# Peptides against a protein of PDB entry 6TME, part 80

Target 1, 324 residues: chain A of PDB entry 6TME
Amino acid sequence: NRLKRAYIALQAWKKAFYSDPFNTAANWVGPDVCSYKGVFCAPALDDPSVLVVAGIDLNHADIAGYLPPELGLLTDVALFHVNSNRFCGVIPKSLSKLTLMYEFDVSNNRFVGPFPTVALSWPSLKFLDIRYNDFEGKLPPEIFDKDLDAIFLNNNRFESTIPETIGKSTASVVTFAHNKFSGCIPKTIGQMKNLNEIVFIGNNLSGCLPNEIGSLNNVTVFDASSNGFVGSLPSTLSGLANVEQMDFSYNKFTGFVTDNICKLPKLSNFTFSYNFFNGEAQSCVPGSSQEKQFDDTSNCLQNRPNQKSAKECLPVVSRPVDCS
Target 2, 324 residues: chain A of PDB entry 6TME as posed
Amino acid sequence: NRLKRAYIALQAWKKAFYSDPFNTAANWVGPDVCSYKGVFCAPALDDPSVLVVAGIDLNHADIFGYLPPELGLLTDVALFHVNSNRFCGVIPKSLSKLTLMYEFDVSNNRFVGPFPTVALSWPSLKFLDIRYNDFEGKLPPEIFDKDLDAIFLNNNRFESTIPETIGKSTASVVTFAHNKFSGCIPKTIGQMKNLNEIVFIGNNLSGCLPNEIGSLNNVTVFDASSNGFVGSLPSTLSGLANVEQMDFSYNKFTGFVTDNICKLPKLSNFTFSYNFFNGEAQSCVPGSSQEKQFDDTSNCLQNRPNQKSAKECLPVVSRPVDCS

## One batch from the design tools (peptide; aimed at target 1 K126 S172)

Design b2_p29_3_s2 (made by RFdiffusion4, then SolubleMPNN; from b2_p29_3, 13 letters changed)
Fold by OpenDDE base, seed 2:
Structure b2_p29_3_s2 (fold): chain B 324 residues (1-324), chain A 29 residues (1-29)
Amino acid sequence: as target 1 above (324 residues)
Amino acid sequence: SLLDEIYKKALERRSKDPEYQKIVSSLLR
């Protein structure tokens, strides 16, 4: 009996709670699991006459505890939402049995350990949110081979390079922000056909930006701020026909910010402050447009306010990195 | 924040997905 298995799983989970401030699991008593707060039942896909646990929503419950292995008995769960809790430990490998998993949201918890590789075992996964945790180590390349729409990785402890497989991703959004990623952005990034938003904020990324970024025709947000990028901005950025928000601030970029970038047709905000740019087109000057907002603060620009001193600029500007 | 806005946009796209709508509708019955 599927509901009996669900009962075993949910009672094991209740036992794994250290604190339930809102008494969310107070009604988790007896065999009628479909009446449990945050448990949602639906007809089984293989037999509509059978009722199964198809969803969990414990968002914002402030529950302290861990995920026990018995959760692997919830084999019919497609939606697993447990964000904004105080769950700790690792994601159980037994969750590989949840073959219908469509959305997995464990964001804003205290999970630790490596990337939860169990997510790679779910063939129908579309939404992966593991942001605001303490996941660490390498991102597995296989994550980008999956037919995901959303991949939220921000505010973790991930390190190493971004996998070359990123170009295979069908995701509309990927967040790398506030991790410890290093190395270059892969040239394969230009192959991300469905990409709308990508964020690299606050990592240890370096090298030149790949020219292939200009192939991201559907991207509306591109933020690479607070990294160690060098060289000039790729001229191919003029191909970003749909970009609305672009941020390259707090890097080590040099060279000239071109008219072709600042005149992008849908560009609303372009921030390139806190770099070593030594020139900009008139169209890039803050206040030059009513429709576009620019920030050129703390560069090596002549005749602009709030720029770096000649002493700070000269050592960097005189030794530009050639990205060609 | 920018990240919050991006998250919101993703949720909006999800809400318009026919497959998602089918799953959610089945849970609300």
Scores: peptide ipSAE 0.650, ipTM 0.936, DockQ to the pose 0.700
OpenDDE base, seeds 1, 3, 4, 5: peptide ipSAE 0.644, 0.603, 0.436, 0.647; ipTM 0.935, 0.925, 0.794, 0.936

Design b2_p29_3_s3 (made by RFdiffusion4, then SolubleMPNN; from b2_p29_3, 11 letters changed)
Fold by OpenDDE base, seed 2:
Structure b2_p29_3_s3 (fold): chain B 324 residues (1-324), chain A 29 residues (1-29)
Amino acid sequence: as target 1 above (324 residues)
Amino acid sequence: SLLDEIYQKALERRSKDPEYQKIVNSLIR
């Protein structure tokens, strides 16, 4: 009996709670699991006359505890939402049995360990949110082979390079922000056909930006701020016909910010402050447009306010990195 | 924040996903 298995799983989970401040699991008593708070049932896909547990929603319950391996018995779950709790430990490998998983949201918890590779075993996964945890180590290249729409990785402890397989991703949004990623952005990034938003904020990324970024025709948000990028901005950025928000601040960029970038048709905000740019087109000057907002603060620009000193600029500007 | 805005945009796209709607609409309660 599928509901009996669900009962075993949910009772094991209740026992794994260290604290339940809102008494969310107070009614988790008896065999009628479909009446449990935060548990949602639906007709089984293989037999509509059978009721199964299809969804979990424990968002914002402030529950302290861990995920026991018995959760692998919830084989019919398609939506698993447990964000904004105090769950700790690792994601159980037994969750590989949840072959109907469509959305997995464990964000805003205290999970640790490597990337939860069990997510790679779910053939229908569309939404992955593991942000605001303590996941660490390398990102598996295989994550980008999946037909995901949303991949939220921000505010973790991931390290190493971004996989070259990123170009295979069909995701509309990917967040790398506030991790420890290093190395260059892969040139394959330009192959991300469905990409709308990508954020690299606050990592240890370096090298030149790949020219292939200009192939991201559907991107509306591109933020690479607070990294160690060098060289000039790629001229191919003029191809970003739909970009609205662009941020390259807090890097080590040099060279000239061109008119072709600042005149992008959908651009509303372009921040390139805290770099070593030594020139900008008139169209890039803050206040030059009513429709666009620019920030050129703390560069090596002449005749602009709030710039770096000649002493700070000269060593960097005189030795530009050639990205060709 | 920017990250919050991006998250909200993703949720908006999800709400228009026919498969997501099918799953949600199948849930009782």
Scores: peptide ipSAE 0.736, ipTM 0.972, DockQ to the pose 0.811
OpenDDE base, seeds 1, 3, 4, 5: peptide ipSAE 0.716, 0.613, 0.714, 0.715; ipTM 0.968, 0.929, 0.968, 0.968

Design b2_p29_3_s4 (made by RFdiffusion4, then SolubleMPNN; from b2_p29_3, 10 letters changed)
Fold by OpenDDE base, seed 2:
Structure b2_p29_3_s4 (fold): chain B 324 residues (1-324), chain A 29 residues (1-29)
Amino acid sequence: as target 1 above (324 residues)
Amino acid sequence: SLLDEIYKKALERLSKDPEYQKIVNSLIR
């Protein structure tokens, strides 16, 4: 009996609650699990005459507790939403039994440990949101072999390099922001054929930007701010025909910001402040366009306000990194 | 924030997915 298994799982979970300030699980009594608050049933895919638990939504419940292994009995769940709670511990490996998982959102919790590799076992996973947790260690390369549309990793404790397999990803959005990623952006990034938004904000990434970024024809948001990138901006960035938001601020870039970048047809906001750029085209000057917003603050530009001193600029500008 | 906007856009795209709609529309209480 599938609903009986669900009952066992949900009662085990209720027992795993340390605090339920909104009494969300107050009605989690008796065998009728489909009436439980935050539990949603649907006809089973293999037998439409049988009801199964197909969805969990406990978003914004402020529940403190953990995910018990008995949750692996919820084998028919396709939607699992438990964001904005105070769940702690690790994601149970028993969730590998949830082979219908389509959307997994555990964001804004207190989960710890390595990347939840159980997510790699779900063949139909489309949406993965693990942002605003305390996940740590390396990102498994296999995550980008999944047919995911959205991968939210931001605001965690991930470290090491970004996997080369990123180029295999079919995701439209990937967030790396506010982690501890290091090394270079892989050249394979240009192979991300469906990419619309990518965010690297606030990591320890370094090296030159790969020329292959210019192959991201569908990208609308590219934010690489608050890292340790060096060298000149790739000339191939002129290929970003659909980019609207671009941010390279708070890096160590040098060289000249060209017309070909600042005149991108869909560009609405381009921030390149807090670098060591020593020149910019007239089209890049803030206030030069009504349709585009630019920020060139705190560079090494001549005849511009709010620039770095010669003392700060000369040591860096005189030793440009060659990215060729 | 930018991240919040990106998240919202992703959810909007997901909501338009035919498979997602099928799942959501099948849910009952």
Scores: peptide ipSAE 0.489, ipTM 0.887, DockQ to the pose 0.839
OpenDDE base, seeds 1, 3, 4, 5: peptide ipSAE 0.443, 0.425, 0.189, 0.470; ipTM 0.853, 0.852, 0.666, 0.877; seed 4 fails the geometry check

Design b2_p29_4 (made by RFdiffusion4)
Pose (drawn by RFdiffusion4):
Structure b2_p29_4 (pose): chain A 324 residues (1-324), chain P 29 residues (1-29)
Amino acid sequence: as target 2 above (324 residues)
Amino acid sequence: SHVWTLEEFEKYSTEYMEKVKSETRTEFS
């Protein structure tokens, strides 16, 4: 009995609810699972006459609990939204039985430990949001082999390198912000198709920017701030024909900022503050344009306010890194 | 209780992904 399996799964889950501030599971009684709050039923995909539990949505319920293995019984679920709860522990391996999983959002919870690799087992997965948890360790490179449209990893404790496989991703949006990733951005980044937005804010990345970034001609947001990148901005960045938000602030970049970048057509907010740039094109000057917003604070620029001292600048400015 | 049609289900899923992407973009801009 199909809905019985859903009943067991949801009752096993309620048992694990230690605190439910909004009494969200108060009506989770009896066998009519489709009437349970946050449970969403629909016709079966292969038979419109059969009723199935197809979605779970408890966004912002602030429930402290954990996900028991019995949730593996919800075999018809394709939507799972539990943003802003207090669900703790790990994602049960049994969730690999949820073969219709399409969008999985466990953002802003209390999950911990290694990357939830059960997500790699879902053949229809398109949306994966694990941001704002305590996941840590290496990132499984095979995650970029899945045909994910969105990958939100920001605000965890992930470490080590960006996988070389990143160029295989078909994602329109990828966030790595606020982890402990290290090393260089892979040269394969230029092979990412469909990419519109990529956020690296606040990691431990270094090395020079790969010139292959210039191939991302559909990118509208490129934010590499608060890392440790060195070298000059690659002249290939003129290929970012669609970039609207570009932020390289808080790095160790050196050299010139040219109008090759500052005059990009759709570029509206270009932040390159807190680097070691010793020259900038006139068109790159903040306050100079009514359409474009720039920020050059704390660089090594003559005749500009709030720059680094000449004492701090000359050692770094006179020893540029050979990107080789 | 309301049972979703396949059309309502797909529409909801699309709107949800668009909303999350829009809010995420605003956070990082």

Design b2_p29_4_s1 (made by RFdiffusion4, then SolubleMPNN; from b2_p29_4, 20 letters changed)
Fold by OpenDDE base, seed 2:
Structure b2_p29_4_s1 (fold): chain B 324 residues (1-324), chain A 29 residues (1-29)
Amino acid sequence: as target 1 above (324 residues)
Amino acid sequence: AKIFSLEELQEYMENYRKEKIEKARKEFS
């Protein structure tokens, strides 16, 4: 009996709650699990005459607790939305039995441990949101083999390099922001199809930007701010025909910011402040356009306000990194 | 506490993803 298994799982979960401020699970009593608040039932795919638990939505319930292994009994669940709670511990491996998982949102919780590799076992996963947790360690390369609409990883404790497999991703939005990723952006980034937004904010990334970034024709947002990138901006950035928001601030870039970048047709905001650029085209000057906003603050530019001192600039500008 | 048809469930999930992606785009724009 599938509903009986669901009852066992849900009662085990209720017992795993430390706090339920809104009394969300107050009605989780009795065998009629389809009446439980936040529990969704639907006809089974294999037998339309049978109702099964097809989804859990406990978003914004502020529940404190953990995910018990008995949740693996919810084998018919396609959506699991539990964001904005206070769940702790690890994602149980028993969730590998949830082979119909389509949307998994555990964002804004207190989960810890390595990347939840159980997510890789779900063949039909379309949406993964694990942001605003305390996940740590390496990002498994296999995550980018999944046919995901979006990959939200920001605000965690992930370390190591970004996998070369990133080029295989078909996600429209990918967020790496506010982690501890290191190394270079892989050259395979240019192979990403359907990418609209990619965010690298606030990591330990370094090296030169790969020329292949210019192949991202559909990207509207590219933010690489607050890292350790060096060298000149790739000339191939002129290929970003649809970019609207571009941010390279708070890095160690050098060289000249060219017209070809600042005159991008869809560019609305371009921030390249807090670097070591020693020149910019007239089209890059803040106030030069009414349609575009630029920020050139705290560079090594001549005849511009709020620039670094010669003493600070000279050691870096005189030893430019060759990215060729 | 809801009983969905399969079509309604699919629509619910599709709308959820769209809203989440749109919200994320606004956050970084």
Scores: peptide ipSAE 0.681, ipTM 0.964, DockQ to the pose 0.786
OpenDDE base, seeds 1, 3, 4, 5: peptide ipSAE 0.677, 0.679, 0.675, 0.679; ipTM 0.964, 0.964, 0.964, 0.964

Design b2_p29_4_s2 (made by RFdiffusion4, then SolubleMPNN; from b2_p29_4, 16 letters changed)
Fold by OpenDDE base, seed 2:
Structure b2_p29_4_s2 (fold): chain B 324 residues (1-324), chain A 29 residues (1-29)
Amino acid sequence: as target 1 above (324 residues)
Amino acid sequence: AHILSLEELEAYREERRKKIIEEARKEFS
């Protein structure tokens, strides 16, 4: 009975394929769905004597099509990986019936519309990857209430501010890169107790960096490049005891880059180029260390190569933003 | 060929998740 429902779902999906360049669904014939390419069966959790469809893996199949509502009949699926295809449309609401969903990867497709709120209905979800799509609108605050290990949102069309609920997230990796997020980074960011890597690259974020960033003791990668941040770097950044990669390039930062930041014990690469910094400690100078790489290009530094002209610097440096 | 034990399925999930995370890290390094 459960496999019969799966058969109905999978045949409906096959009919929803516009193009299957690798003939991935060529063997999707007959009731034996467990033999279908990309379909994985396992014993049901409630009855080990019954086989159910537990996983879908169609990664890199280059399939063009859409996700039909009948996919909601795959109620035993816990793994759904369909990245690097050409699926279009929206994520069906009927997927709310997949209450065992653990990993959901629809990255590198052509999905559109708002954030797929159906993902919020899955109580056991641990991994969410929706990057490289055309999702738009605001990010629902509830996403960070989920017990997710990783949240990949990069390369979409998300707008509005980053929710303050970000501090509730237990994720180790979060990517916001290449969206249209605006506003300030929430002060609650410092409460992300399990955070290792966070990327804000290429958004419209602005304001001062919150001091609370310095509370992220487990962070190894912090990239805030290509935004509109202003003011000085927080002195509390000296608290990033495990940071290895740090990038603040292509912003509007001012002030002095201090020893306390450049001498961080695990720091391997620190890029602060294309800003309006007017001073740096000797420890921040490129070439000053064999173990650390620095880039101070295109700032307002004295006696350094490849800096902005006085004409470009003076209007900004003379009017520093007070972040206090 | 596509019938897995629960343990095998969990191992497969872990492997796929690990691979995706590793690739993502490379993208931003």
Scores: peptide ipSAE 0.405, ipTM 0.916, DockQ to the pose 0.830
OpenDDE base, seeds 1, 3, 4, 5: peptide ipSAE 0.135, 0.129, 0.381, 0.025; ipTM 0.820, 0.813, 0.909, 0.559; seed 5 fails the geometry check

Design b2_p29_4_s3 (made by RFdiffusion4, then SolubleMPNN; from b2_p29_4, 18 letters changed)
Fold by OpenDDE base, seed 1:
Structure b2_p29_4_s3 (fold): chain B 324 residues (1-324), chain A 29 residues (1-29)
Amino acid sequence: as target 1 above (324 residues)
Amino acid sequence: AHILSREELEKYREELRKKKIEEEKKKFS
């Protein structure tokens, strides 16, 4: 009996709670699991006459505890949303049995360990949110081979390089922000055909921006701020026909910020502050447009306010990095 | 009781997805 298995799983989970401030699981009593708060039942896909647990939503419950292996008995769950809790430990490998998993959200918890590779075992997964945890180590390249709509990885402890397989991703939104990723952005990034938003904020990324970024015709948000990028902005950025928000602040960029970038047709906000740019087109000057907002603060620009000193600029500007 | 049709479950999923995407936009843009 599928509901009986669910009962076993949910009771094991309740037992794994250390704290339930809102008494979310107070009604988790008895075999009628479909009445449990946060538990959603629906007709089984393979047999509409059978009722199964199809979804879990414990978002914002502030529950402290861990995920017990018995959760693997929830074999019909397609939606698993448990964000904004205090769950700790690792994601159980037993969740590999949840072959219908479609959306997995464990964001804003206290999970630790490596990337939960069990997520790679779910053939139908479309949405993965593991942000605001303490996951660490390398990102498996295979994550981008999956047909995901969204990949939220921000605010973790991931390190190493971004896999070159990123170009295979069909995700519209990908966040890497506030990790410890290093190395260059892969040139394959330009192959992300469905990308709308990508965020690299606050990593240890370095090197030159790949020219292939300019191939991201559908991108509306591109934020690479607070990294160690060097060189000039690629001229191919003029190809970002739909970019609205662009942020390159707090890097080590040099060179000239061109009209072709600042005059992008959909550009609303362009922040390139706290770099070593030594020139900008008139169209890039803050206040030059009513429709666009620019920030050129703390660069090496002449005749602009709030710039770096010559002493700070000269060593960097005089030795530009050749990205060609 | 939380007994939904598959259609209702899908609608619920869509709402959750929408909320998450909007939340992300607020944080990073």
Scores: peptide ipSAE 0.526, ipTM 0.919, DockQ to the pose 0.851
OpenDDE base, seeds 2, 3, 4, 5: peptide ipSAE 0.432, 0.420, 0.531, 0.456; ipTM 0.906, 0.902, 0.921, 0.905; seed 4 fails the geometry check

Design b2_p29_5 (made by RFdiffusion4)
Pose (drawn by RFdiffusion4):
Structure b2_p29_5 (pose): chain A 324 residues (1-324), chain P 29 residues (1-29)
Amino acid sequence: as target 2 above (324 residues)
Amino acid sequence: STTLDTRLDNYVNNYTTESKEKFLSNPKS
C-alpha cells in the first residue's frame, strides 16, 4: 500500500520533531497524508489515476529535528524544500531510494559533516542547495559530472581545492562563497557551459586568475573577492561580453586596470578595491560615469583618494608575480 | 551584498516555481 509507506515515513519523521514552533505538524494525524501540512500530493508520473506524495515543503518552519532513515520510503518525492529549519545531523543514506529527486534544498539548517554524497545517486537531480550548514571536508569532484543547473555550497566549512572537474558542469549558477577552499581556480573553468553566475567570495584561493575565464561569454556575475589572488587581471577578460557584476576586491592583484575591461558593454558594477593596482584607465575611474559603478579604494593609484601608502605599495608593486 | 542576495533569491524562487509546475501541475488533496 503506497500511501501507507508515506504514512509510516511521515509519522517516523514527526516522532523526531523535538521542537515545532509554528505547530506545522499539528495536523499530521491519520492516514490521509495528502492533507498533512507541507506534504504535497500529485498523480503518479506513470499513471495519472494513482495518488502519490510528490513533494515536501517545510520552508521556514524552524523545526528542530533530524531526518530519519524511514524517509527513504517516500519513493515518489521529487521536490524537497526544508529551507530555514533546524534539522540536525546527516542526510540519511536511505534517501538514495528517492530516485525522482529533482530539487533538494536543505539550506540554512543544522546539518554537519561530510558532503551529502547521497545526492550523487539521484539521476534526475537538477537543483542542489546545501548552503548555510556545517558541511566540511573535501568536495566530491564527481558533483560537477551530474547535470545540475544550480549548485549552492556557500557558507559551509568545505576545504581543499576546487575540483578539476568544474569544467564539466552544466550549471547556470555555482556558489562557493564563505568556505575554506584553497589553491588556484582550475584552467578548466573556461569549459563550463550555461554558466551565468559564479561566486567565490571569502575563501583561501590564490595564484593568478586563469586566462580561460575570458571564455565565459554568458557570465553576468563573477565575484572573486576576499581571497588571495595575485598577478594582473588577464587581458582575456575582454571576452566577458555579458558580465554585469564583477568584483575582485580584497585580493593581492597588481598592475593596470584597462578600458579593455572597464568598457565591457553590460558591465555596470566593477569593484577592484583593496588590491595593489598601480594604474587605471580613465574610464575605470569611480565617479566618472553615470552608467557604470566603479570602486578603487585602497590600491596604489596616484591622484586618487584613500589609496595605500607609498611605503606599503613599493615592495609589492615593484615585485609583481610572474604568472608561470 | 544586497544585490547578489536578491539575484540568488529570485533565481531560487523562479526555479522552484518551474519545478512545482512540472511535478505539481495537478495537485491533489

Design b2_p29_5_s1 (made by RFdiffusion4, then SolubleMPNN; from b2_p29_5, 17 letters changed)
Fold by OpenDDE base, seed 5:
Parts: structure tokens; C-alpha cells; sequence
Structure b2_p29_5_s1 (fold): chain B 324 residues (1-324), chain A 29 residues (1-29)
């Protein structure tokens, strides 16, 4: 009996709660699991005459605890939304039995350990949100082989390089922000055909930006701020026909910011502050357009306010990195 | 311009609504 298995799982989970400040699980008593707060039943996909637990929504419950292995008995769950809690430990491998998993949101918790590789076992997964946890180590390349719509990884402790498999991703939104990723952005990034938003904020990424970024025709948001990128901006960025928000601030970029970038047709905000740019086109000057906002603060620009001193600029500007 | 978190949350909210309708036959509650 599927509901009996669900009962076992949910009771095991209740026992794994250390704190339930809103008494969310107060009514988790008895065999009628479909009446449980945050538990949602629906007809089974394989047999509409059978009622199963299809979804969990414990968002914003502030529950402290862990995920017990018995959760693997919730084999009919497609939606697992447990964000904004205080769950700790690791994601149980037993969740591999949840073959219908469609959305997995464990964001804003206290999960630790490596990337939850159990997520790779879910064939129907479309949305993965693991942001604001303490996941660490390498991002498995296989994550980008999955047919995901969105991947939220920001605010964790992930390290190592970004996998080259990123180009295989079907995701429209990918966030790497506020991790410890290092190395270069893979050239394969240009193959992300469905990409709308990508965010690299606040990592240890370095090297030159790949020219292939210019192939991201559907991208509306590109944020690479607060990294260690060097060299000039790729001329191929003129290909970003749909970019609205672009941020390269707080890097080590050099060279000239060109008209072909600043005149992008959909560009509304372009921030390139806190770099070592030594020139900009007139179209890049803040206030030059009513429709576009620019920030050129703290560069090596002549005749502009709030620029770096010559002492700060000369050592970097005189030694430009060749990205060719 | 909206912050990253605002955009992500908006995206999620829209997805949740659609997903709940798809799998649970109910709107976002």
C-alpha cells in the first residue's frame, strides 16, 4: 500500500524534527497522511484510481531536523518543496527511489556535504534549487547533461572549475553566484541554447571571457561581477541581441569598452565599474542615454569622475593580458 | 532593476503554480 509506505516515511520524518516552531507537523497523526499539513495527495500517474502522496510543501516552516532515509518510501512524490527551514545533514541516497521527482527545492537550509548526486538519478527532474546551503566540493559534470529548466546553486561552498558540460545544459536560468568556483568559464558556454539568465557573481573565476559568450542570443541577464577575470571584453559581445542586464564589475578587465557593446539594442543596465578599463566609447558614458544606465566608476578612464589613481592603474594597464 | 533573489523567487513562484496544477490539480495555496 503506497499510503502506508508514505505514513512510515512521514512518521520517520516527524521523529527527525528537532524543532517545529509553527507546529507544522502537529496534525501528522494517524494513517490519513493526505490530511497532513504540507502533504498533498493526488491520483497516481500510473493508476488514477489510487491516491498517493504527490507533493510535499514545507516551505517557510523553520523546521530544524534532518531528512531520514525512510523518505525514500515516498516513491510517488513529484514536488518536494522544503525551502526556508533548518534541515541539516545530507540528502539521503534513498531518495533515488523517487523516480517521479520533478521539482526539488531544498534552498535556504543547512545541508552539508558534496553535491547531492541523488539528484542526478531523477529522470524527470526539471527544477533544482539547492541555493543557500553548505554544499561543498565539485559540481558533477553530469548535472548539465540533465534536461533541467533551471539550476540554482548560489550561496554554497562549491569549489573547482565549472564543468565543460555546461554547454549541454537546457536550463534557462543557472546561478553559480557566491561559491568558490575557480578557473575559466568554459568555451562551451556558447552552446547553452535556452539560456536566459546566468550569474557568476562572487566566485574565484579567472582568465579571459570566452568569445563564445557572444553566441548566447537569448540571454537577458549576464552577471560576471566580483571575480578575477582579465583581459578585454570580447568583441563578440555585440552578438548579445537580447541582453538587458550586464555586469562585469569588480574584476580585472582592461582595454576599451566599445560602442558595439554599449549600443546593444536591449541593454538597459551595463555595469563595468571597479575594473581597469582605460577607455570607453561615448555611448558608454553614464548619462549618454535616457534608456540605458551605465556605471564606469573606479576604472582607469581619463576625464571621468571617481576613477582609480594613476598609481593603481599603471601597473595593470601597462601589462594588458592578451586573450587572443 | 530587480535583484537576483527577486528574479529567482518570481521564477520559482510561477513554476510552483504550474507544477501544483500539473501534479496536484490545485492552484498554489
Amino acid sequence: as target 1 above (324 residues)
Amino acid sequence: SSSLEERLNKYKEERYKEAKEKFLGKPLT
Scores: peptide ipSAE 0.656, ipTM 0.926, DockQ to the pose 0.490
OpenDDE base, seeds 1, 2, 3, 4: peptide ipSAE 0.646, 0.648, 0.611, 0.473; ipTM 0.924, 0.924, 0.920, 0.821

Design b2_p29_5_s2 (made by RFdiffusion4, then SolubleMPNN; from b2_p29_5, 17 letters changed)
Fold by OpenDDE base, seed 2:
Structure b2_p29_5_s2 (fold): chain B 324 residues (1-324), chain A 29 residues (1-29)
Amino acid sequence: as target 1 above (324 residues)
Amino acid sequence: SSSLESRLNKYKEERYKEFKEKFLGKPLV
């Protein structure tokens, strides 16, 4: 009986709670698991006459505890939302038995260890949110071979380079922000056909921006702020016909910010502050447009307010990185 | 930034609503 397996799993999980401040699991008593708070039953996909546990929603419950291996008995779960809790430990490998998993949200918890490779075993996964945890080590290249709509990785401890497989991703939204990613952005990024939003904020990324970024015709948000990028902005950024928000602030960029970038047709906000740019087109000057917001603060620009000193600029501007 | 998190949360809430309505036949409480 599927509901009997679900009862075993949910009672094992209740025993794995160290604190339940809102008494969320107070009604988790007896065999009627479909009456449990945060448990959702539906007809099974293979037999509509059978009720199964199809979803878990414990969002914002502030529950302290861990995920026990018995959760692998919830084989009919397609929705697993447990964000904004205090769950700790690792994601159980036994969750590989949840072959219907469609949306997995464990964000804003205290999970640790490597990337939860069990997520790669789910053939129907469309949404992955693991942000605001303590996941560490390398991002597995195979994550981008998944047919995901969104990949939220921000505010973790991920290290190493971004995989070259990123170009295979079908995701519309990808966040890398506030990790420890290093190296260059892969040239394969230009192959991300469905990309609308990509965020690299607050990593250890470096090198030149790849010219292939200009192939991201559907991107509306591109944020590469707070990294170690060098060289000039690629001239191919003029191809970003739908970009609305663009941020390159807090890097080591040099050279000239061109009209072709600042005149992008959908551009509403372009921040390029805290770099070493030595010139900008008149169309890039803050206040030059009523429809566009620009920030050129703390560069090496002539006749602009709030710029770096000549002493700070000269060592960097006199040694431009060639990205050609 | 607070703006990024707000946008990501909105995206997720809209998606969860659609999925719960379609798959579970229950409105989000």
Scores: peptide ipSAE 0.313, ipTM 0.829, DockQ to the pose 0.442
OpenDDE base, seeds 1, 3, 4, 5: peptide ipSAE 0.100, 0.308, 0.072, 0.239; ipTM 0.621, 0.848, 0.619, 0.808

